Peptides against a protein of PDB entry 3WG5. Designs and how they scored, part 68

Target 1, 218 residues: chain A of PDB entry 3WG5
Amino acid sequence: LAKNIVYVAQIKGQITSYTYDQFDRYITIAEQDNAEAIIIELDTPGGRADAMMNIVQRIQQSKIPVIIYVYPPGASAASAGTYIALGSHLIAMAPGTSIGACRPILGYSQNGSIIEAPPKITNYFIAYIKSLAQESGRNATIAEEFITKDLSLTPEEALKYGVIEVVARDINELLKKSNGMKTKIPVNGRYVTLNFTNVEVRYLAPSFKDKLISYITD
Target 2, 218 residues: chain A of PDB entry 3WG5 as posed
Amino acid sequence: LAKNIVYVAQIKGQITSYTYDQFDRYITIAEQDNAEAIIIELDTPGGRADAMMNIVQRIQQSKIPVIIYVYPPGASAASAGTYIALGSHLIAMAPGTSIGACRPILGYSQNGSIIEAPPAITNYFIAYIKSLAQESGRNATIAEEFITKDLSLTPEEALKYGVIEVVARDINELLKKSNGMKTKIPVNGRYVTLNFTNVEVRYLAPSFKDKLISYITD

## One batch from the design tools (peptide; aimed at target 1 C102)

Design b2_p22_4_s4 (made by RFdiffusion4, then SolubleMPNN; from b2_p22_4, 11 letters changed)
Fold by OpenDDE base, seed 4:
Structure b2_p22_4_s4 (fold): chain B 218 residues (1-218), chain C 218 residues (1-218), chain A 22 residues (1-22)
Amino acid sequence: as target 1 above (218 residues)
Amino acid sequence: as target 1 above (218 residues)
Amino acid sequence: SSSKFGRVEIDAGLSPAALRRA
């Protein structure tokens, strides 16, 4: 029986234009192989809003389910990572991870103080994050509070509040728990039921370019 | 009968990228020798959050149990050290040590005043530390209070509150008390029962580089 | 337009540039 392929790739570090290129490359590979899904192991403190928005669009335009997996333990889908997760077909978190803290900023001052975003920008991102939550059938109130209160959640809290769908320790548990779940957003206009009963897991390595840029940006 | 090897290494001073390299090196050596465990004698006032998070990940990814031992008497697992401990397979403390005071800061002003972290960051680390505690079956309420109240605990308090697992005066007492305990987090996906009945203790010395950098950063 | 938000960071501030001590 032909095994359904599930790709796994890692995205780590700041969300930048380069991170978009990673998402695009990984998803494109998985699309070309008609994979059952791609799992993106995400560990990010956040990053640029423009890159984040482009990544969300790329995920939403995917021909296959994109599962955001906050992994490994100690990782985060912080700030921009939360938006990316909320824009995805399924969110999983490993124990020991976090999600949230989504308030937009303009950067840091020379003294390390946050330069706050003006209300116009903050309100834009409130509307944006709520829209992502609503579209995916996730908790839009909590999504707003990720901005307004800089709320951050544990996996258990995020699951309890209906922000995420799965808590899983590893890829095998994720596949087991997500098997038979419907995607939270459509794939090619349809909500897809994930089939992980007979799958081959393929890991995508970062390109040499990916490694170099991560090394420079870390 | 082949003696199970237990490694002991010391990590002292500020948590930095170099401290990560020490953890990585020490754990890697112990992994290569298929040691029963590695005990890290930890004495730190804290340090960089990024380095701390990487260290936690490295510990959690260990192929062998990593025991954080706050040692000697007078040592602390302060701030970043608490996170590292909470991310480990077992926490021990010597009498006269402390754990806690985990509030994140942006640094120190020119006048020596603390530059407070904005709520965004504080809330992130609250979620993070609670997640570490929850994953390890430790007291998540106290873990939060390590941040919100800058709580610091004695070994006896930490044991009583279910933050740590062992109070031990030395390595021999630690081995004796921890023998037969299960790791608080999994090793290679499994909770391991520690076997210290027939062990050889091997001490890992800091590298020349370790000594040089500690000398420069202290 | 993505350009409008090019200066906006959705960052938890955990970047190395944020000399954060924990």
Scores: peptide ipSAE 0.064, ipTM 0.382, DockQ to the pose 0.088; fails the geometry check
OpenDDE base, seeds 1, 2, 3, 5: peptide ipSAE 0.029, 0.027, 0.026, 0.026; ipTM 0.265, 0.306, 0.284, 0.309; seeds 1, 2, 3, 5 fail the geometry check

Design b2_p22_5 (made by RFdiffusion4)
Pose (drawn by RFdiffusion4):
Structure b2_p22_5 (pose): chain A 218 residues (1-218), chain B 218 residues (1-218), chain P 22 residues (1-22)
Amino acid sequence: as target 2 above (218 residues)
Amino acid sequence: as target 2 above (218 residues)
Amino acid sequence: STGVVIPVLGNTPRSLAEFLAS
């Protein structure tokens, strides 16, 4: 009961209704165990808007900070993952990862051709991504460009431009650098200082169902 | 005189990419065997827009008539399934089935809440559903109400209002009543008269992949 | 993958029930 606990979970692949269930399951475990924070290792090339909005909402309502960590090297928080990142308490990127490219689309034709959205819906997602950035004090100008210019950024660029808070190689380095940082959004109405000194790290294994469903969607 | 071959397939659940694959797989089989028609027993609560549009497109390119049959009793062709029906060569409904209810939403939230669709998406789908109805000679005024009023119809109401062509209890009654009917959209440029005199019915089983994905869904 | 896919769903009782059951 007198421990400092950080949960680490993994989320890979398309952001779907099932991805929401994963976020909710992991975050719920950390909340019920009074964790200092949960670190989500995120690697997503794309996903659905409705599951992305539900995840952002679940993060906003989280009773503990949610740290989105674009990991491992070569991972991306592209498309829906970018909003999830902008909607969270702290963003960390591992070297060689990517963030951005969030243009909303109606989807994919028989060809694999892109089915663009009506111009106004593009404006809707611009307003939504600007809102997430402003609510978290992040660079909304660059966030808008994730859509209008299909802008993508490396870790160092994302840090310089004020989109993320940490560049880290691993969980330990992430804990060291983010220790003492305020969360970019509140936890239950209050901006919180992260205490990662003398912390117990607990890894949450993805379930059989997680790995299988992810593989199938792949 | 001649033996006419009719294929029957079942398509159930949410409309997704796998559903497009089912439509493509069943239709290709019927085309290669020079079938008079393929009948799809459709039961769907809704699904994704891009897959629905890809299915409508696949039906438009079909070299043989595609009859959408809302079957069994209790089934519905709601939301995305309505567009598939309106985009097909002939629509049949079994007693006690439903069609309509197509108001677009961005999706469902955590607590029963619904994420509203911006007006542009709503107007976009109004134009699309009116277009499918106009191209097939079905009631565009009522089709709009599937969206603007979330209108849902019984089979008897759907026939009366000119949205569908046949009300049938089974495959036998469907072939009998639809024999001699012109298709509502062309097959390769010409509107085909359906010949169901001297008919061999062939049932297509769902594949291993089809069964697995649906068992996981159940 | 390219872009955020807007699944553009319909509001139906069945879809809602499935969503909530999950």

Design b2_p22_5_s1 (made by RFdiffusion4, then SolubleMPNN; from b2_p22_5, 14 letters changed)
Fold by OpenDDE base, seed 2:
Structure b2_p22_5_s1 (fold): chain B 218 residues (1-218), chain C 218 residues (1-218), chain A 22 residues (1-22)
Amino acid sequence: as target 1 above (218 residues)
Amino acid sequence: as target 1 above (218 residues)
Amino acid sequence: SKGVELEVLSDTPALRKAWLSR
């Protein structure tokens, strides 16, 4: 029997292979406990494209709805974070957060200048991000513009343009507003209607490893 | 008597000589078992041109239909993967996948910059990819543009433009949608009408070698 | 001779390093 449990976990910082491990661990815990959903409080400036794609895949393979919540105020789902959000079952943003700026780069030169991605890579990610948007019934034009214009949006703009589904100040408001919404992508082949009536909220703490890596990368 | 069996196998990662071995092994198993078809779930960023050409040849020599399925969501048939798909009996894509970006390169320099292929090589692959498209009755203009414009497409675009035959969310939908379709290239000199009514789906697991190589290349 | 590569994203550290970062 599905437990009326919603997990909440935080992922902050650069998207790396370690971030994948965090997503995998948190989602796995929630899956094992037959949670109604997991909410990932996301705050990222971006990161590795490979890790991002793996994370998207892991989310899409989830047995339960994965809600990306750009939180707290001041947080961002920048670049890789936007892709992750667009690959998820539901996107929420807190007021004062941002999403977008998805133009791929090859990295930074020694002088700190951006090494531009060749058109091949840029076009790949345009197709990729558009595909994520289209699959989730979100605004594919804006998704493309996240790259081509390096567009960044406020929560209100993102909601207005159909990039995200919810603007919420906190977890309680998120649960209230998302209650009765259908997932934007399927869970096990089915679009799920979220039921957050009388749910227990369980917070997942970072593992010791998570804390250590965050400490080393900061 | 043809067994009502469809094999499904996964090929993920760079296209190499090892990837050829995987294709060969999987197709051989399916051939030996007189399967109705083999579905290869493909997720590749590309790889070696030589390996790609060998894989295409192996597919075209198959005694059974080989269906390339770009799967799961987030997967790509990028570059070499597109050539492989265009050389196959049927192409399917899951929502959230991509195809294209087929411009050949000589590799990457130490600084991560692309080493461009000389016009001779580029023109060779233009001719090659167009030939694959023409032979399969797929859009040769778009196939060329996969190189000349480094074009990448969503599943919906690829379907619309006649690059692929099916958009499907999962194996069951793929089987349902492709049932009654003719192969886009011949099998043993004949265009085969796919019959996926009451088929047994058999999953081929990676060999130990496959797992080891994937582990080493990750 | 480095064979012709048909790669969009090389697993080279550089493209694994395609940073989707600000």
Scores: peptide ipSAE 0.094, ipTM 0.378, DockQ to the pose 0.107
OpenDDE base, seeds 1, 3, 4, 5: peptide ipSAE 0.076, 0.136, 0.024, 0.027; ipTM 0.353, 0.419, 0.281, 0.324; seeds 1, 3, 4, 5 fail the geometry check

Design b2_p22_5_s2 (made by RFdiffusion4, then SolubleMPNN; from b2_p22_5, 13 letters changed)
Fold by OpenDDE base, seed 1:
Structure b2_p22_5_s2 (fold): chain B 218 residues (1-218), chain C 218 residues (1-218), chain A 22 residues (1-22)
Amino acid sequence: as target 1 above (218 residues)
Amino acid sequence: as target 1 above (218 residues)
Amino acid sequence: MKGVEIEALSDTAASKAIFLSR
């Protein structure tokens, strides 16, 4: 019986235009192979808002389910990473990870202090993050508080509050727990029931370019 | 049976004089073909006020209904985009999109801080946006708050408050939901009932010029 | 009105909106 393929790829570090290229490459490969899904192991402190929004769009335009998995333990989907997760078809977190802290900033001053975003920008992203939550049937109140209170949650809290769908220790547990779940947003206009029975897990390695840029930006 | 044509075009990025040219081109094509309507998939962070006002005027002068569709998920009709939407015959939003944040500014300082518009300019645009809302039978109070509070809304909130007319996931759902609706402003002096039965959807691609300018302005 | 921008996020400011967690 031809095994369905589930791709797994890692995205780590700051969210940049290069991170978009990684998402695009990974999803495109999985789409071309008609994979059952792609799991993106995400570990990010955040990054650029423009890149984040483009990544969200790319995920939402995917022909296959994109599962954001905050992994490994110690990883975070912080700031921009939370938006990306909320824009995805399914969110999973490993124990010992975090999600949230989504308040936009204009950057850091020379002394390392945060330059606050004006209310216009903050309100824009409040609406944006709430919209992502509402569309995906996730907790929009908590999504707002990720900004207004700079809230961060554990995976257990995030699951409890309806921010995420799965807590899983590893890929095998993730596949097991998410099997039979419906995507939280449509794939090509339809909610998809994940079928992780008789699957082959295929890992995508970072390209050489991916490795180089990650090295430069870290 | 000759299918009525509905055109769909995309406008993405900053609102500029070039964006006006795109609107003009798209609407003109649809007018020439006596289309049932044109749907503009809009994704904009805002832009120039002068260009915005010209676009609104061009929409209002259209010989066919112009539907602004904030699409895809993750897109926004932010700032100038909100004015454009409020000036159109019908507003739709996809889940995961936003509308609002309309306070005028004079630009950004070298440090990235907002240069505030003087009260005279702000008051002008308050009157302008309220007029657009009132003319289209949309929520003028919220329209004002888009400026005075830099308010941004989700599609669900915007629908609830009577800012927009449709929430739709895709073009097919948009056509289905908006079928039989009357335009919120006149087309050639008359409110038009949209007829999206037996329609051909025709996508307009960006011109080469459109692609080039989008690339330069992004 | 020349010079009035109604931008929620200027490319420059939006592009610079950094969501970096500390």
Scores: peptide ipSAE 0.041, ipTM 0.290, DockQ to the pose 0.106
OpenDDE base, seeds 2, 3, 4, 5: peptide ipSAE 0.026, 0.037, 0.024, 0.039; ipTM 0.252, 0.244, 0.255, 0.288; seeds 3, 4 fail the geometry check

Design b2_p22_5_s3 (made by RFdiffusion4, then SolubleMPNN; from b2_p22_5, 12 letters changed; failed a check: too like the target's own chain)
Amino acid sequence: MKGVEIEALSDTPRSRAIHLSR

Design b2_p22_5_s4 (made by RFdiffusion4, then SolubleMPNN; from b2_p22_5, 14 letters changed)
Fold by OpenDDE base, seed 5:
Parts: C-alpha cells; sequence; structure tokens
Structure b2_p22_5_s4 (fold): chain B 218 residues (1-218), chain C 218 residues (1-218), chain A 22 residues (1-22)
C-alpha cells in the first residue's frame, strides 16, 4: 500500500551525468518508501542530450509517479528540461516559468555562438520528443515546434496547448490540483490515479556531493 | 521440438565488434537450448558499419527467431540499429522509442561536425538497407529515406509505414502481440510461426566482459 | 565485400557531444 507520503526534491542547473545521479537517488528513496509520488522541482537551462535520455529512461522505469514541477517563479524547463518533463508522469509549472527551446546544438564556439547540430541529429531529436509527447498523450505538434521553431511557452500557454497538466503557485496548490489526476504514462504498467488527500510532504535535501557538483558546474 | 522458452537479453550502446560478440553469444545460448525465440532489447545510437553487417549476418544465420525489441522507452534503434532491426525476424518497439537516421558518415571532425561519406558509400548503404527491407517484406521506400532524408520514426509511424511489426510496452505485451505471427525472414530456410503460449521467459545477463566494455566505450 | 571500412553509422559521438541547452 502506498504510504500517504509525497517526496519533494529540487534539481537545478545544467543536465549532466551528475544530474542523472540526482534523479536516480531521489526516485530510489521515494520508491523504497513506497511514496505516493515524488515531485521534482526543476530549474534548468538544459544540458547534455545523453544525460537527458538516461534521466527520461530512469523516470519511465520508476515504481512511483514522478511529477516534474517547473519551480520557482523565474525557473525554466529549458531544452533538456522539456524532454525530461515530457518523459514524466505529470508536468506542473509555476506562474512566471517557461518551457521549450529544444533545438539541439553541438555546443558553443569560443565566442559563445551556437554550433548548429547537423540535420541528422535534429531529426533524431524531433522523433524522440514527438515520441515522448505521444506516449504521454501530450501535444506532439508543439513538442516538434520546441525544436523546429525553438518555441518557448508560458505555463498558461503550455496548459492551453496540452503540453502540461497543472499550473500551480506552490506545492500545496500542486497537490490540490493534481489530486485525482491520472498519470500521463504508466507506473509499473498501469496508469495511476494520484491520491494527495491527507499526505505528508517530505523534502529531500541535496547530498553533499550534489551541492558540490552543482557549485562546480554552474 | 522447440522448448517453451524465450530468451531475453539487452544490447545497449555503440555497435562495435564487441557488440557482435554479444549478439553471437546470446543467440548461441538460445540456439543451444532450442528456444522458441530470443528477444534482444536494443538501445543504440549506432556504430560501425562493418560490425553492423556482421551482426545482420549472424542474425540471419540464426537457428531460432531473433526479435529486435527497441526498449525501454527513450531507447533508439538509431543508424546501425535500424539495419540490425531490418535484418531480424521480427521488430518491436516500445512507446517512446525511435528508429531511423541511417545516413552513413566517415566520422566526426574535431569540432564535432560530421564528415560526410562519399556518394559511393552512401549508395552502397542505400542498396544494402533496401535489400534488408525487401527481404523482410518491410517498407523499402522508408528504408531508403532513413538514409536519403535521415528520417527518424516513432513506433506508431514505423508500424503504420510497415517498417516494424509490433508496438509493445513490455515483454509480456510483446509476447502476446507477436504470438502467432510469422517471422519476416526465414529460420533455417522456413518462415516460422511464433508460439508464445505458456512460455518461460529467461533473461540473459551480460557477461562481465560485456559490462566492462560497455563501461569503457560509453 | 566485408571490407568497406565505413567508420561510423554512429550518431553516438555526436549525441554524446550534443547539447540540448539554451
Amino acid sequence: as target 1 above (218 residues)
Amino acid sequence: as target 1 above (218 residues)
Amino acid sequence: SKGVEIEALSDTPALRKIWLSR
């Protein structure tokens, strides 16, 4: 029986192999405790594609619902963050946040200019992001446009276009609004109805390692 | 008499000579035990063309059906992986996976730019991939476009276009959906009807060598 | 002929170096 516990953790900064370790650790803790769900407060400008794909895979293998919450106001699920969100069981955004801008690049030149990805890679990620959207019953056209048009959306637009499920100002509002919603992808092969009635909210702190790495990579 | 056994093994990462050894080992184990089939869970971004061709040959020489399953969600049968899939007895994909992007390249420059293959090489692989599609009764036009347009497809698109045979969320659904299907290429000179009624699923773990090589090459 | 040393049907080195970042 799921404990009436919801975990909340924060992931901030660039998406890297270390970010994968954070996701893995947080989800594992919540799984071990048979939590009702874990909410990941996400604020990222993007990051590495390989790390992103591994994170999506880890989320989709979760034994419990993983909710991506773009938080706090001013935060973004930019680029890699959008993929991660689209790969999750539920997406929420706080007012004043953004999602999108998913065009892949090879990196930055010394002058800070973008090195464009070849069409082969762009097309790969178009297919990938569309697949994530389709699997989760989210707007695959907009998902494609996150790449082809480098589109970025507000929470209100993202909700309107069927990219996300909830706009919420804080965790309490998120829990209230998402209570009774079904996950957008299966958990252990089944779509789960979220039950956030009389839940205990437990905050997970970043490990010392997480703090150190975030400090070095930012 | 085929044992009511289906083997499942995972192949992840770049396609290399070591990947050939993995395929060979897994298929050989399944052959020795007279398995009904082996399912290879494939997640690859591509790799070496020579290794790919050897893998295709090994699959086509198999004494039992080899099912390529693009799994888990977020995985890809990209580039070399598409050729391998098209050379197999049955292709399945999980939701959230992709297939395609098969244009050959000579490699990457120091700045990460693609070094294009000469037309002679591109044309060779166009002919090769079309042949794989034709032999397996799959969409040869799309197979060509995997190269000429660097096209990538979702599972739903790939199924719709006749590139793959099954979309399945997990092994159980794959077995259920593929039960009674005929192999797309012969096994020991005969098209085989898959029988997955009351089968034992046996998972093959990667060898220590397989784990080590994957760690080094990733 | 087995010998066409076509080095990379690999999007991988590129994918590993690909940034999905703003």
Scores: peptide ipSAE 0.134, ipTM 0.428, DockQ to the pose 0.133
OpenDDE base, seeds 1, 2, 3, 4: peptide ipSAE 0.149, 0.146, 0.097, 0.056; ipTM 0.424, 0.418, 0.399, 0.384; seeds 1, 2, 3, 4 fail the geometry check

Design b2_p22_6 (made by RFdiffusion4)
Pose (drawn by RFdiffusion4):
Structure b2_p22_6 (pose): chain A 218 residues (1-218), chain B 218 residues (1-218), chain P 22 residues (1-22)
Amino acid sequence: as target 2 above (218 residues)
Amino acid sequence: as target 2 above (218 residues)
Amino acid sequence: SFKVSGTGIIPILIGTGSVKFS
């Protein structure tokens, strides 16, 4: 009961209804165990707007800070993952990862051709991504360009431009650097200082169902 | 005189990429065997827009008539399934089935809440559903109400209002009543008269991949 | 008879045109 606990979970692949269930399951475990924070190792090339908006909402309502960590090297928080990141308490990127490219699309034709959205819906997602950035004090100008210019950024660029808060190789380095940082959004109405000194790290294994479903969608 | 071959397939559940694959697989089989028609027993609560548009496109390119049959009793062709029906050569409904209810939403939230669709998406789907209805000679005024009023229809109401062509209890009654009917959209440029005199019915089983995906869904 | 209501469509995906790595 007198411990400082950080949960670490993994989320890989397309952001779907099932991805929401994962976020909710992992975050719920951390909440019920009074965790200082949960770190989500995120690698997503794309996903659905509805599941992305539900995840952002679940993060906004989280009773503990949610740290989105674009990991491992080569991972991306592209498309839906970018909104999830902008909608969270702190963003960390591992070396060689990517963030951005969030243009909303109606989807993919028989060819694999891109089915663009009506111009106004592009404006809707611009307003939504600007809102997430402003609510978290992040660079909304660059966030808008994730859509209008299909802009993508490396870790160092994302840090310089004020989109993320940490560049870290691993969980330990992430804890060291983010220790003492304020969350970019509130936890239950208050902005919180992260206390990662003398912390117990607990890893949450992805379930059989997680790995299988992810593989199939792949 | 001649033996006419009719294929029958079942397509159930949410409309997704796998559903497009089912439509493509079942239609290709019927085309290669020079079938008079393929009948699809459709039961769907809804699904994804891109896959629905890809299915409508696949049906437009079909070298043989595609008959959408809302079957069994209790089934529906709601939301995305309505567009598939309106985009097909002939629509049949079993007693106690439903068609319509197509108001687009960005999706569902955590607590029963619904994420509204911006007006541009709504107007986009109004134009699209009116177009499918106009191209097939079905009631565009009523088709719009599938969206603007979330209108849903019984089989008897759907026939009366000119949205569908046939009300049938089974495959036997469907072939009997639809024999001699012209298709509502062309097959390769011409409107084909359906010849169901002297008919061999062939049932297509769902593949291993089909069954697995649906068991996981159940 | 049978009717349904309030089903909706899932209209939007988020696209990924490019990624950038160091």

Design b2_p22_6_s1 (made by RFdiffusion4, then SolubleMPNN; from b2_p22_6, 8 letters changed)
Fold by OpenDDE base, seed 3:
Structure b2_p22_6_s1 (fold): chain B 218 residues (1-218), chain C 218 residues (1-218), chain A 22 residues (1-22)
Amino acid sequence: as target 1 above (218 residues)
Amino acid sequence: as target 1 above (218 residues)
Amino acid sequence: SFTVSGQGIEPIRMGTLRVKYS
């Protein structure tokens, strides 16, 4: 019986236009091979809002389920990473990871202090993050509080509050726990039931460019 | 039976004079072919007020219904986009989108701070946006609050408050839900009942110029 | 010309928690 393919790729570091290119490339490869899903192991401190929004769009336009997996232990889906996760078909977290802290900022001052975003920007992203949560049936109140309170959650808290769907230690546990779950948002207009009963896990390596950019941005 | 044509085109990015040209071109094509309607998939962070006002005028002068569809998920009709939407014949939003944040600004300072518009300008746009809402029978109080409170709404909130007419996941759902609705403003002096029972959806590709400008402005 | 922009000055950065990887 032909094994269903599940792709796994890693996205690490700041969310930028280059990160968008990584998401696009990885998802495209998985789409081309009609993979059952792609799992993105995400570890990000945050990044650019524009790139984040484009990534969310790319994920939501995917022909296959995109699972955001906050991994490995010690990783975070901080700020932009939370938006990306909330825009995805399924969120998983490994123990020892975190999610949240989504308050938009204009940047950092010369002295390293945060330059706060004006209320209009904050309100925009409150609406945006709430919309992502509502669309996915995730906790919109907590999503808002990721901004208004700069809330950060553990995997167990995030699961408890209905922010995420799975806590898993590794890919195998993730596949096991998520098997038979429906995507939290549609794939091609339909909520898809994940089928991880007989899968081949295929890892996507970063391109040379991805490696170089990751090296420069790290 | 000859299928009624519905055109679909995408407008993405900042609202500028080039965006006006896109609207004009797309609407003109649809008018020439006596389309039942044109759906504009809109994703904008905002832009220039002059271009926005011209776009609103162009939409309102259309010989056919212009449906603004905030799409895809993750998109927004922010700022200028809200005015454009409020000036149109029908507003739809996909889940995961937003609308609002309409406060006019003079620009950004060198340090990235917002330069607020003087009260005279703010009051002008309050009157303008309220007029658009009133003409379309949409919530003028919320329209005002898009400016005075920099309010942004989810699709569900916008529907609930009577800002928009449809929440739809895709073009097919939009056509289904909007079938039989009357335009919120007149077409050639008459409120038109949309007929989407037997339609051919025809996508308009961006021109080479549109692609180039989009590429440069992205 | 007035800008009616809902998005603030890009780059709006989502608060980069510098998670110090210890």
Scores: peptide ipSAE 0.075, ipTM 0.335, DockQ to the pose 0.165
OpenDDE base, seeds 1, 2, 4, 5: peptide ipSAE 0.028, 0.019, 0.024, 0.029; ipTM 0.252, 0.255, 0.280, 0.255; seeds 1, 4, 5 fail the geometry check

Design b2_p22_6_s2 (made by RFdiffusion4, then SolubleMPNN; from b2_p22_6, 9 letters changed)
Fold by OpenDDE base, seed 2:
Structure b2_p22_6_s2 (fold): chain B 218 residues (1-218), chain C 218 residues (1-218), chain A 22 residues (1-22)
Amino acid sequence: as target 1 above (218 residues)
Amino acid sequence: as target 1 above (218 residues)
Amino acid sequence: SHTVSGMGIEPIRMGTLRVKYS
């Protein structure tokens, strides 16, 4: 019996317009091959809100399940990364990772101080993050606190509070634990039950362009 | 603003036809009052398969979310209780509780030995429990192992493996943690986002009949 | 397209994680 394919790709660094292109490329490849899912290994400190919202939309428009995996240990799905995760079909975290800290800012002043977003913008993102949580069946109260309290969680906490679905050390453990789970949001209008019983894992390498931009933004 | 009502009721002991009547009564009361949800505090060692399947069906036909809460500490959702939980809109467990051990048996021999179910029956319940897990977006692999390995899990393990949604010490913590979650199965054909921000908790006492039968079966 | 009308085009940055150093 032909193995279902699971793609794995990495996205690391700040969330920008280029990060959108990476998500789009990776998801498109997986869609074209009718993969069972794509796992995006995510490590980000945050980034641009506009790029984040575009990425969330791209995930929500995916023809296949998109699993966000905060990986490796030490990685974060911080700020924009949290929104992206909450917009995905399944969230996993490796031990020693973090998620949260979602308060929007306008930027940094010359002295390095944070320029606070006006209440209107903060309230917009509160509503937005709550909607992501609610739509995905995750804890919207905690999602709100990611903004209002700038809350960050460990994998254990995030799992406990109903923000994520899986804690896994590696892809094999992730596949094992998520096998038989339903996607937290619909795939093409339907909730999908994941089947990882007979799968082939395929890694997507970053494009040359991806490597170059990663190098420049580092 | 009128508080949404959350009902809390207890079901303890063996799963029997009378347990069905208890579920039916409690859910009906909550439905009539258009409650936000009913929380069933469940403590059971198991019981009859026929009664279990009827209870699962009654939960699935509920007009409101039915939350199974394995409670208090020391309680179990063993065997039939696991099936019921997996058929519910949300599962919570208190610390020190257990879930699993779902292998069907025909009964006990005169010497107290277990009479094993034939493979046909065991396979039926494997398919059944997997369906419950898959439909609810929970880990079907672990659900199968509840039978094939007679597996039992702690709350921490059950949460980790994606079998349950909440670990909570009490009703207040349960309400807090489950606020903003989506039901794991549909309520009247729709996935419901729980709203416990402004709720009144109402406890349903057992009927006189419930007390009498509980006394007789103890 | 949930275009939030009137949000100035200045790139709203999502703040970086304050890593709680344990």
Scores: peptide ipSAE 0.034, ipTM 0.200, DockQ to the pose 0.128
OpenDDE base, seeds 1, 3, 4, 5: peptide ipSAE 0.024, 0.026, 0.024, 0.027; ipTM 0.245, 0.235, 0.238, 0.253; seeds 1, 3, 4 fail the geometry check

